# Peptides against a protein of PDB entry 3ESW, part 9

Target 1, 322 residues: chain A of PDB entry 3ESW
Amino acid sequence: NNIDFDSIAKMLLIKYKDFILSKFKKAAPVENIRFQNLVHTNQFAQGVLGQSQHLCTVYDNPSWHSIVLETLDLDLIYKNVDKEFAKDGHAEGENIYTDYLVKELLRYFKQDFFKWCNKPDCNHCGQNTSENMTPLGSQGPNGEESKFNCGTVEIYKCNRCGNITRFPRYNDPIKLLETRKGRCGEWCNLFTLILKSFGLDVRYVWNREDHVWCEYFSNFLNRWVHVDSCEQSFDQPYIYSINWNKKMSYCIAFGKDGVVDVSKRYILQNELPRDQIKEEDLKFLCQFITKRLRYSLNDDEIYQLACRDEQEQIELIRGKTQ

## One batch from the design tools (peptide; made by RFdiffusion4, then SolubleMPNN)

Design b1_p8_8_s1 (from b1_p8_8, 5 letters changed)
Fold by OpenDDE base, seed 2:
Structure b1_p8_8_s1 (fold): chain B 322 residues (1-322), chain A 8 residues (1-8)
Amino acid sequence: as target 1 above (322 residues)
Amino acid sequence: ELLEKILK
């Protein structure tokens, strides 16, 4: 009996697909109970859930994408991308072109578009007066600031003129297109929206130790790539642990298709205790939220994303980008 | 500078 190896391979592939798809079926009652108990009893789990409810969906707004594309100097951006693409003569076409686009967006955003704001300039004294600003603390937003999803307002007094300057911490990324200034939160928020506006697969990475950045899924590199708008950094996940010597405990990536613990990509040394949640419970939580985010996807989409998830998990275990 | 970059 000639074993039809091709037929067997096809059957195994079908069975494998069915097995993968079975993991993304509706959660069993026991999983729902475990999830509810976890988010009600563990503050870290509640925080991850709360962030996922915002960060996984907020950037999937076509109206915002249009406003972004209308606001950016697209002619300059594409001119620079085309110029850099032409230098290296890569045959990979659109896949490598998108990496050049992200690199140019990093350049454009940091150099031409957005500003770092440690302290605001004095509203009365004008530009380059931040050195004269003394922090008085934070307060709630006023009626105007509240229109732009402002959680807190930092208050500064000018040592020169005595006037008060408000620095609203806006969470509305469309308002950030106007203000064009902030810290890591505002930078990452708006830059995540910018990348999304180009139709890219993007995740928002939250670090428990008060930093935030992006990941972009490079079709050329076939993996998630570290992207930090504040540092104009592309594919340098080591900068926090090695260059900054930063101590970290958790890095969680939030995207439209999933929530992933990416701590292993960024925490290379000086690991802080991971004592906020059991590792098994964090893994369960991220998988459960990811499963919920994928409930409306078709079987092919679910399968492709599951393959990406497996590849990423292998990469994170190996600690080497292939 | 680095701490100021990281402080939300």
Scores: peptide ipSAE 0.021, ipTM 0.702, DockQ to the pose 0.010
Fold by OpenDDE base, seed 1:
Structure b1_p8_8_s1 (fold): chain B 322 residues (1-322), chain A 8 residues (1-8)
Amino acid sequence: as target 1 above (322 residues)
Amino acid sequence: ELLEKILK
């Protein structure tokens, strides 16, 4: 009996695919109970769930993508991308073009488009007057500010003219296309939308220790790539732990297709205690939310994403970003 | 509270 090894290999591949797909089926009653108990008893779990309900879906808005593309100087952006791409003589293939696009978007956003705002300029005295601004505290939004998903408004008094300047912390990224200023939250919020508007696979990374950034899935590099709009940084996940000597406990990535603990990519030293949740419960939580986000996908999409997830987990275990 | 934590 000649063992048809090709037939056996095909059957094993089918069984493996079925096994992978079985992990993404509708949650069993016991998993639902575990999830409900976890989010009701653990504040960190409730926080991750609440963030996922917003960050995983809010940027998948076609009307917002159109507004972004209409607002950006696309002629300048593509001119610069084409110029940098032409230097490589096409030796690396067409997929590298998206890496050049993301690098140019980082440049354009930081240098030409958006501004860091530690303190606002005085509305009366004009540009470069932030040095004269004294913080008075924070308050709730007024009726106009409330239209743009504003939770907090920072209040400043000008030491020169005595006028009050409001700095609303807008969560509406379309309003940020107008205001063109903020801190890490506003930067990351709008930049995530910008990358999504070009049809890219993007995740929003939340760090518990008051920083936020993006990840972009590079088809050229075949992995998730660190992207920080504030730093104009591409593929430098070490900048926080090494360059800043930042102490960190959790980095959680939020995307349309899943929630992933990416702490191992960014926390290279100075790790703070991970005491907010049990590691097994965090892993379960991220997998459970990811499963829910994928319920509408077909078997081939689920399988492709699961293969990508496995490669990322291998990368995170090995500590090899290169 | 959750949105405030994202924008810090």
Scores: peptide ipSAE 0.018, ipTM 0.551, DockQ to the pose 0.011
Fold by OpenDDE base, seed 3:
Structure b1_p8_8_s1 (fold): chain B 322 residues (1-322), chain A 8 residues (1-8)
Amino acid sequence: as target 1 above (322 residues)
Amino acid sequence: ELLEKILK
């Protein structure tokens, strides 16, 4: 009796695939009720849902990608990538080139393209006058500022000339290509779009304790990689907990294909109470939103993403990013 | 400096 082990293996793989795919079918009525009750009764859950409705899809705009690529110095970027790639002599294949690209984009963005704005320069006195600026508070956008998804404008008075300078907090990343300044929100917003414009798999990571960054899926490393444009940081998830000694409670990643609690990647010490939602309810919420984001995908895409998700969950449990 | 980088 020659047991056809190959036939058995194929049959088991089919059954396993079918089992995985069954988990991504339309939610049962009971799951829909649980979801609705959760987002209506829990403010944190409502916030995660609201963020997912924007952050999971906003960057998948081909017209924006074209504008970004037309605005960046691509010749400089690729020259630098090619130079660093050539130095390391890696026979390790084409996938590592993308890691060099992301590292150069981090360099280019911080050093050549975008500026940190703690306080704006005085519109009247010119460059390097931010030291003379006193905050007066915040107000709503004017008619021009409102065109660029501006919710808040910070108002500053110059101590030298007495003139008022406005610092609009634009949420339109295309406007940020013009203004080229901001804080962590503007940095992460535009940098997420930049990475997406190169066809990369990118997630926007929201931290409850007022920071935001990216994750890039490295095909070379076969995992999600921490990327912070503000810090020019690649694969340094420890910088917040260890280097900054930052206290954190939640880190949630938002991508086109899913919403994932990535807190275990970044919260290595100084953990704040996770009291905003039950852990089981947060897990359910992220899985439920992720299923909805994948409803239009084919069975092969769903299966590949599910395999990637399982690998990430194993990584997050093991605490080994290396 | 560090705290100011974190505050939106």
Scores: peptide ipSAE 0.022, ipTM 0.702, DockQ to the pose 0.011
Fold by OpenDDE base, seed 4:
Structure b1_p8_8_s1 (fold): chain B 322 residues (1-322), chain A 8 residues (1-8)
Amino acid sequence: as target 1 above (322 residues)
Amino acid sequence: ELLEKILK
């Protein structure tokens, strides 16, 4: 009798795996047509696709990881991690160590490494002169700034000396290791790369209402964890909706293994109209892009990721009912 | 700009 139940369980597991894997097979011609029509007719869909083409893969650069690790004070970081880990009486080798690492990286990045830049300091007057800076507008990058994937340059005039200071909005995270300043875009960009450089599973979260943050997959918590470098925040997805009383419509997570609508994790109140795309079309789009990102993975990897996706979807459904 | 408005 027991042998039969184990055989049935194995057979059911095989059939379930085959069913899951069937969803990740090459897209049918009809799905390709739907995708093409969607991205050509819907601007929001085109934007999500464009972001996915960059954000899902750009941080998977071993050369960049090496440069990051060479630039950070690893001795300080690990000293602090080890200190906090030991205080809580944890044994070495526990999966929780990575949560302590991410918390220290948040501390280190905000307190020791990177600076928030509302306005730049005057290049002529020196440090702590941002109060004297008047915005003149934005320009395109010059020839030097263009080398570092700069889209826009904010221009400021010093009220004290009259000199012009440029604040280039660099998208090259390696250049941000040098400049060590920016707003939410620069913070999230470089911090995403930093987390990836430690071999962590990380997503870039884009909010339509002009904010960006990260998610880290905690092996200890067995879920995606909210991480905001600007706020030094770990596992506080409520800060935007509750603490900031921010109105939001869309939060989209971009990772190497998929694109996911995570709006349900962050939009707890003050939801803005989700009028940019049909919900079914957004779901289709995210699934279609995710499927493409997984085309090179083996069946076991696809199955493991599909199980993770299912758990996340369950979490996102339950979180609205609490 | 957004963070300055929220922290205030």
Scores: peptide ipSAE 0.018, ipTM 0.666, DockQ to the pose 0.010

Design b1_p8_8_s2 (from b1_p8_8, 4 letters changed)
Fold by OpenDDE base, seed 4:
Structure b1_p8_8_s2 (fold): chain B 322 residues (1-322), chain A 8 residues (1-8)
Amino acid sequence: as target 1 above (322 residues)
Amino acid sequence: DFLEKVLK
């Protein structure tokens, strides 16, 4: 009798796995047509697709990871991680160590490494002169700035010396290792790369209402964890809706293994109209892109990721009911 | 700073 139950359980597990895998098979012609129509007719869908083509893959660069690890003060970082880890009475090898690492990286990045830039310092007057800077507007990059994926350059005039200072908005995260300053875009861009350089599962979260942050997959917590480098924030998804009283419509997470609407995690109040795309079309779009990102994975990898996706969806549903 | 949050 026991042998039969184990056999049935194995058979059910195989059938369940096959069912899950069937969802990730090559897209049917009808799905391709729907996708093409959606991205050609809906601007929001085009934007999500465009972002996915960059954000889902750009950080998976081993050369960049090496440059990051060579640039950071790893001795300081690990010294601090080890200190806090030991203080809390944890043993070496526990999965929670990675959470301590991410928390220290948040501290290190905000306190020691990167600077918030409302206005640049005057290139002529030197440090701590940003108060003297008046914005003149924005322009395109020059020939040098264009080498570092710069889309826009903010122009400032110094009220003291009259000189012009350029603040290029670089999208090359390696250039940001040099400049070490920016706003939420530069912070999130470089910090995403930093986390990836430690071999972590990371997503870039885009909020339509002009903010960006990260999610890290904690093996200890067995879930995606909110990470905002600008705020030195770990596992505080409520800060935008509650603490900032921010009005938001969409939060989309972009990672190597998928694109996910994570709005339910972050939009707890003051929800703006979600009128940019039909909910069914957004769900389809995210699933379609996710499916494409997984085409090269084996059946076991696909199954494991699908299980993770299911757990996240359950979490996102439950979070609205608490 | 709260002001920095509003200017983001």
Scores: peptide ipSAE 0.019, ipTM 0.649, DockQ to the pose 0.010
Fold by OpenDDE base, seed 1:
Structure b1_p8_8_s2 (fold): chain B 322 residues (1-322), chain A 8 residues (1-8)
Amino acid sequence: as target 1 above (322 residues)
Amino acid sequence: DFLEKVLK
């Protein structure tokens, strides 16, 4: 009996695909109960769920993508990308072009487009007057500021003219295209939308210790790549733990296709206690939310994403991002 | 400073 090894291999591949797909089927009643109990009893789990409900979907807005592309200097961006891409002699193939695009977007955003704001300039005295500004505290938004998803407004008094300047912390990224200033929250919010507007696979990374950044899926590198707009940083996940000597406990990535604990990519030293949730419960939570986000996808899309997830998990275990 | 960059 000639064992048809090709037939056996095909059957094994089908069974493997079916096995992978079975993991993304509608949650069993017991899993739903576990999920409900977890988010009702654990504050960290509730926070992750709340963030996922916003961050996983908000940037998938075609109207916003159009507004972004109409606002950016696309001629300048593509001119610079083409210039850098031409230096490689095309030896690395077309997929590397997207890496050059992301690098140029980082440059353009930090150097030409957006501004870091520790303190606002005085509305009366004009540019470069932030040194004269004294913080008075924070308050709720007024009627105009409330239109742009503003939860908090920082209040400053000018020491020179005595006028009050308001610095609203807008969460509407379209308003940030107008204001073009902020801290890490505003930077990451708008930059995530910018990357999404170019049709890229992007995740928003939340660090519990008050920082935020992006990840971009590079087709050239075939992995998730660290991207920090504040630092103009591409593929430098070590900058927080090593360069900043930052202490961290959790880094959670939020994307349209899933929620992933990416702490192992960024927490290389000075790890703080991970005491907010049991590791098994966090893993369950991220998987459960990811399943829900993928319920509308077809079997081939689910399988491709599951293969990508497995590759990422292997990478995170092996520490290959060095 | 690092602290200013991280404070939301």
Scores: peptide ipSAE 0.018, ipTM 0.638, DockQ to the pose 0.010
Fold by OpenDDE base, seed 2:
Structure b1_p8_8_s2 (fold): chain B 322 residues (1-322), chain A 8 residues (1-8)
Amino acid sequence: as target 1 above (322 residues)
Amino acid sequence: DFLEKVLK
């Protein structure tokens, strides 16, 4: 009896697909109870849930994508991408072109479009007056600032003219297209939207120790790639732990298709205690939220994403980019 | 929508 190995392989692949899909079925009552108990009893879990409710969906806005694309100098961007792509003569085609696009968007955003704001310039004295600004503290938004999802306004007094300058911390990324200034929060917020506007798979990465950045899924590299708009950095996940010697405990990635603990990608040394939640509970939480985000996807989409998740988990365990 | 998906 010639064992038809091809038929067996096909059958095994079908069974494997069915097994993977079974993990994404509706949550059992026990899982729902565990989830509810976790988010009600653990503050860190509640924070992750709250962030996921915003960050996983807010950037999937076609109207915002149109406004972004109308605001950016697309002619300059694509001219530069085409120029860099042509120099390397890559046979890899369209997949590597997207990596060049992200690299140019990093350049364009930092060099041509957005500005770092440690302290605002004095509204009265004009440009290059931030050195004269003394912080007075923070307050709530006024009636105008509140229209743009502003939670906090930093208040500064000019030592030269005595006038007050307000630095509203806007969370509306469309307002940031106008203001074109901020810190890591504003940078990452708007840059995440920019990348999404080009139809890219993007995640927002939150670090508990007061930094935020992006990840982009490179089809060329077949993995999630570190992207920091503040640093104009592409595929340099080590910069925080090694270059900055930063101590970190948690890095959580938020995307439309999932929430993932990516701490192992970025925390290479100087790890702080992970005492905010049990590791099993964090894993459960991220998986539960991810499962819910994928609830409306078809079986093929679920399967492809599950394969990507497995590859990422292997990468994170091995500490090596394949 | 998200809350509805997560809490069901």
Scores: peptide ipSAE 0.000, ipTM 0.405, DockQ to the pose 0.016
Fold by OpenDDE base, seed 5:
Structure b1_p8_8_s2 (fold): chain B 322 residues (1-322), chain A 8 residues (1-8)
Amino acid sequence: as target 1 above (322 residues)
Amino acid sequence: DFLEKVLK
């Protein structure tokens, strides 16, 4: 009896696919109850849910993508990408081009486009006057600032001329294309939109200890890649724990297709207590939100994403980028 | 508020 191993393999693959797809069926009543109880009783869970409702969807705006692409110097960007891509002789195939694009976008954004703002320049004295600025505190937005999803405005007084300068902390990334300045929040917000505008798979990573960055899914590397616009960093997840000696407890990634605890990628040492939620509840929460985000996807899309999820989980468990 | 933290 010639065992048709090919037929058996095909059958096993079909059964495996069906098994994977079964996990993404509509949530059972018991799961919905667990979810509701968790987000109502646990503040951290409520925070993760609230973040997911914004960060998982806000950047999927075609109108914003068009505005971004119209605002950036695409000729310069692609010239630089093409130059770097040509150096490898195309030996690695077309998929590596996107890695070069992301690296150039990091360069362009930090060096040519956006500015770090510890303190604003004085509106009256002009450029390079931030050293003369004294913080007076923060207040709510005025009528104009409120149009651009501004929750807080930092107020500064110029020690030279005595005038007040307002630094509104805008959450509208389109407004950030105009202002072109901020801290890690503004940097990550706009840079996430920029990457999305090039049609890339991007996640926004929130760290509980007051930092934020991106992840990009590299088709060349076949994994999620750390991307920090503030640091012009590509594939350096260790920079926080090792280089900065930063203590961290949670890193949560938010994307259109899922929410993932990526703490193991970034928290390599000096781990703070993970006492905000039970580990099983956090795992459940992320999976539940991810499942909801995928309800409208077809079976092939669900299967492909599930394969990526499993590969990422293996990576995170092993503590090694494959 | 998450938005306040993202803005920091």
Scores: peptide ipSAE 0.018, ipTM 0.528, DockQ to the pose 0.011

Design b1_p8_8_s3 (from b1_p8_8, 5 letters changed)
Fold by OpenDDE base, seed 1:
Structure b1_p8_8_s3 (fold): chain B 322 residues (1-322), chain A 8 residues (1-8)
Amino acid sequence: as target 1 above (322 residues)
Amino acid sequence: DLLKKILE
């Protein structure tokens, strides 16, 4: 009997697909119990869950996308993208255009649109007066500030005129389109929304050691790409560990399709103790949340995402981004 | 935020 190798190969592919899909079925009772126990007993796990409940879904808002696109200078952006794309010609294919778009958005956001704010300018004295501002502390939002998802307001006194200036730490990214200033939190929050508004696959990366950035899935590079709006940085995951010599313990990426521990991409040296959760429990937690986020997806979508997950895990293990 | 303060 001539072994039909083609039939065997097809059967193996079907079985493999079914195996992959089986991992994303509704959680067994034992997994639910493990999850509940983990988030109730481990503070770090509870924090990751809490962040996922916000960051994984908040940016998937079509009304926000429209407001963003109406606010940005799209003519300038696309003019610059077209200019840079034309230099390389069409030899690299159409997918590279999106990389040029993200690079221009980084430029536009940092150079033309948003401002870094260590201390606010004095509301009375005007522009370039931040040097005269003394911090008085932080307080809760007033009635107006509370409308824009503000948890904390930094209070400053002007040494020149004596007036008080409030710096509300807004979490509403639409309000940030108006204020156009902040620190890494505001930068990353609004920039994540901006990238999402162009229909891109984007993750919000939280670092435990007080920094945040984005990842963009490049169809051209066929991988997740580091994107930091504060640094106008594209595909430079090493900048924190190497350039900044930053000590870090955890980097967690939050996207609509999953939660992923991306620490291995960014923590290249000066690793701090990972003592907040057992590694197996963190892996379980991220997989469990990811599974929940994918419950509404069809089998083909689940399979494609699972293939991406496997490629990313291989990349993270090898420490190779290229 | 703290690291930017150190590098500035």
Scores: peptide ipSAE 0.019, ipTM 0.688, DockQ to the pose 0.010
Fold by OpenDDE base, seed 3:
Structure b1_p8_8_s3 (fold): chain B 322 residues (1-322), chain A 8 residues (1-8)
Amino acid sequence: as target 1 above (322 residues)
Amino acid sequence: DLLKKILE
């Protein structure tokens, strides 16, 4: 009796797929109870949940994508991408083209489009007057500022003319297309939307130690790639721990398809105590939120994402991105 | 953005 090894292999693959899919079924009552208890008793867990409710879905807005694409100099961007792509002798349509696009978007955003704002210029004295500005503190938004999801306004006094200048900390990324300035929060917020507007798979990475950046899923590299708009950085996850000598405890990535602890990618040295939550509880929390985000996906989508997740976990364990 | 202030 010739053992039909092909039939056996097919059967095993089906069973394996079914097993993977079974993990993404609706949570059991015990898991729901564990989740509820965790978010009610642990402040860090509550924070992660709160961020996921916003960051995982806010950028999936087709109207915003249209506004972004209408605002950017697409002719300049694609001209530069095409130029760099052509230098490497790659065929048109290869997955590597998207990596060149992201690199150009980083260049364009930092060099041509957006500005870092430590202090605003004086509204009365004009450009390049930030050196004359003294911080007076922060206050709530006025009626106009409140239209653009502004929670805080920084207040500055000009040492030259004595006038007050307001620096609203807008959370509306569409308003940031107009203002063209901010700090890491505004940079990452708008840049995440920009990448999403090109149809890319993007995650927002929150670091507990007051920084934020992106990850882009490169189809060419077949992995999540570090992207920091503030630094014009592509695939340099080491810049915080090594170049900045930054101490960090948690890096959490928020995307439409999941929430992932990516700390192992970025925390290479100077690790701060991870004492905000038990490791098992954080793992459970991220998996539980991820499972909920995928409830509407079909079996094939769930399976493909699960395979991608396993590859990422292997990468994170190995500490190798290449 | 405390860290960028330290590195700049």
Scores: peptide ipSAE 0.021, ipTM 0.706, DockQ to the pose 0.010; fails the geometry check
Fold by OpenDDE base, seed 5:
Formats: structure tokens, sequence, C-alpha cells
Structure b1_p8_8_s3 (fold): chain B 322 residues (1-322), chain A 8 residues (1-8)
């Protein structure tokens, strides 16, 4: 009996697909109870949920994408991308073009568009006066600042003229297109939106130890790629643990299609205690939120994303062994 | 903001 190995393989693939799809069905009552208990009893879990409710969906705004694309110098960006792609990109296939695009966007954003703001310039004395600024503390937003999702305003006094300068910490990324300055929060917020505006698959990575960055899904590399706008960094997940010698406990990625603990990608040494939540509960939480985010997707989309998830998990495991 | 401390 010639075992039709092709038929068996096809049947196994179908069964495997069905098995994967079964995991993304509506949560069982017991899972809902576990989820509710977890977010009500664990502050870290509540924080992750709260962040997911914002970060997973806020950047999927077509109106914002249009405003971004109208604001950026697209002619310059694409000129530079085309120039780099023309050198060798054709030999590597069309998918590499998006990697060149992300690299140019990193360059453009840091070098041409956005500014780091340790201290603001004095509103009265003008440009390059930040050295004269003394922090007085922080306060709530005024009526105008409140229009742009501002939670905190840093207050500075000029040592030269004595005037007060306000540095609102805006969370509205469209306002950041105007102000064009900030720290890691503003950088990552606007840059995440920029990448999304080009139709890219992007996650926002939150680190508990006061840093944030992006991940981009490269179709060329077929994996999630570290992207830090502050550092103009592409595919350098080691920079925090190794170059900065930063101690970290948690890195959580938030995207439209899921929430993932990506700590293993970035925490290579000097790991801080992971004592905020049980590992099993964190895994459950991320999976549960991810499942909810995918409820409206079709079977093919769910299957494709599940395959990506599995590949990422394999990558993260291998990264710890190397 | 750790970057603030590194860049200062």
Amino acid sequence: as target 1 above (322 residues)
Amino acid sequence: DLLKKILE
C-alpha cells in the first residue's frame, strides 16, 4: 500500500490548523473568572490591561495616518529609501524595501524632524537657552494643554530672565507633530504612529524601568525587529542590557493583534526580580488579551498570526540559550 | 526617563 504521504501531510496540516484555531475561540467562563480575579487583585496585571486598552488600538486611526503623511517630507524620505534600495535591495527581494524605509524613518525622525528635550528653551530668551532653565517641579495641565491629552506639565524658571516656561508632556501624537520635541515617551509615541501611518505592523514596547521603544515586523527578516527612535536603532535589542548595562525586569509589547512579554529579547543580563506577578499569570494575561484582540479576525488571519506567535516564542527561547 | 540621564 503506497502510503500517500502527501495526503497524510495535508490532513495533518488541516488538523493542526483546526487545533490552533480552537485556541482562539471565545474564552471559557473559567478563563474569564481567572482574568477578572487577576486584574482585580494584581496591580501589575491591571497596569498591563490598562496599557493594552490604549496602546493596542490608539494608533489605528486613519485620520491620524493622513495627518502624519501630510506633515512629513515624503519626497525626501522616499528619495533616500530609493537611493539605498537601488544599491543592493533588488537582489534581496521587494520585502527588504520596508526595512530601508524604517531605517530612513529612524534617520529622518532623529536628524531632521524631532528633538530631544531635557529642558525646554526659555519662551522669552529663545532658542538654545535650555542651559539657563531650572526645574521647579510639575503640575497639572491648563485649559489649553488639556485639549491635547496632557497629564503633566513640567515647570521651569529661566535663570537669565526669571520667566516661567511650561513643558507640557503631551500624549496626543498629533500635537507632537507640531511641538516636535520630547523625551522617550513622546519620541516613541509619535514614532509608533509614524510607522503605523506607512501601513507597517508595529508594537509599542513598555519597559517597567522607565523606557519605551517600538518593534516592527519585518517581512524580509520574517520576525519582530527592535526599533528605538531615540537611539536611531534598528535590530539592536542588546543596547539596553549590554551597552547601557541597564537592569530590567519586564518588557511588554503592545500591538493591535496582541500583547506579548518580550523581556527575553531585551533582558540579556542584570535581570531584576520579576516579582510583580506570577510568570504563569503574566503568560495567561497576555494570551487572554491577545485572544480578545483577535475575536473579530477570520480563521486565516488567526492562523497566520498564531504561526507568527509560535515562531516568535521559538526565537525568544533560542535567544536565552545563546 | 533613563535617556534623559544618559544624554545629560
Scores: peptide ipSAE 0.024, ipTM 0.733, DockQ to the pose 0.010
Fold by OpenDDE base, seed 4:
Structure b1_p8_8_s3 (fold): chain B 322 residues (1-322), chain A 8 residues (1-8)
Amino acid sequence: as target 1 above (322 residues)
Amino acid sequence: DLLKKILE
């Protein structure tokens, strides 16, 4: 009996696809109960859910994408991308072009577009007066600030003129296109939108230890790539654990197609206790939210994303062999 | 926010 290995392989591939697709079917009643119990009893789980409800969908706004593209100096950006791309001897049409684009966007954003704000400049004294600013604390937004999804306003007094300067912590990324200043939150928020506006696959990464950054899915590298707008950093996931010697417990990535614990990519040393949730419950939570985000996708889309997820999980387990 | 102050 000549075993038709090709037929067997095809059959196995079909069965494998069906098996993968079966995991993304509507949640069983028991899973729904587990999910509800988890988010109602565990504060960390509730926080992850709350973040997912915002971060997974907010950047998929075509009107915002248009505003971003109209605001950026696209001529400068593409000129620089083309220059660096040509310099490295790449041919037109290579998937690596998007990596050059992201690198230029990092450069442009940090050097030409956005400003880090430890303290605001004095509204009265003008530029380069932040050194004269004393923090007085934080308060709620006023009526104008509230229009731009502002949760908190930092208040500063100028030591020179005595005037008060407000630093609203805006969560509206369109407002950030105007203000062009902030800390890691504002940087990551607007930069995530910028990357999305170029049609890229992007995730927002939240670190429990008060930092945030992006991941971009590189078609050239065929993986999720660390992107930190604050650091002008591309594919340097080690910068926090190694360069900063930062202690961290959780890094959670939020994207339109899923929520993923990416802690293993970034927490290379100095791991803090992961005591906020059971590991099994966190895994369940991320999978459950991811499943919900994919409910409207077709079988082929689900399968492709599942393959990507599996590749990522393998990467995270094996560690990057640099 | 604190870490950037140290590295800049």
Scores: peptide ipSAE 0.023, ipTM 0.723, DockQ to the pose 0.010

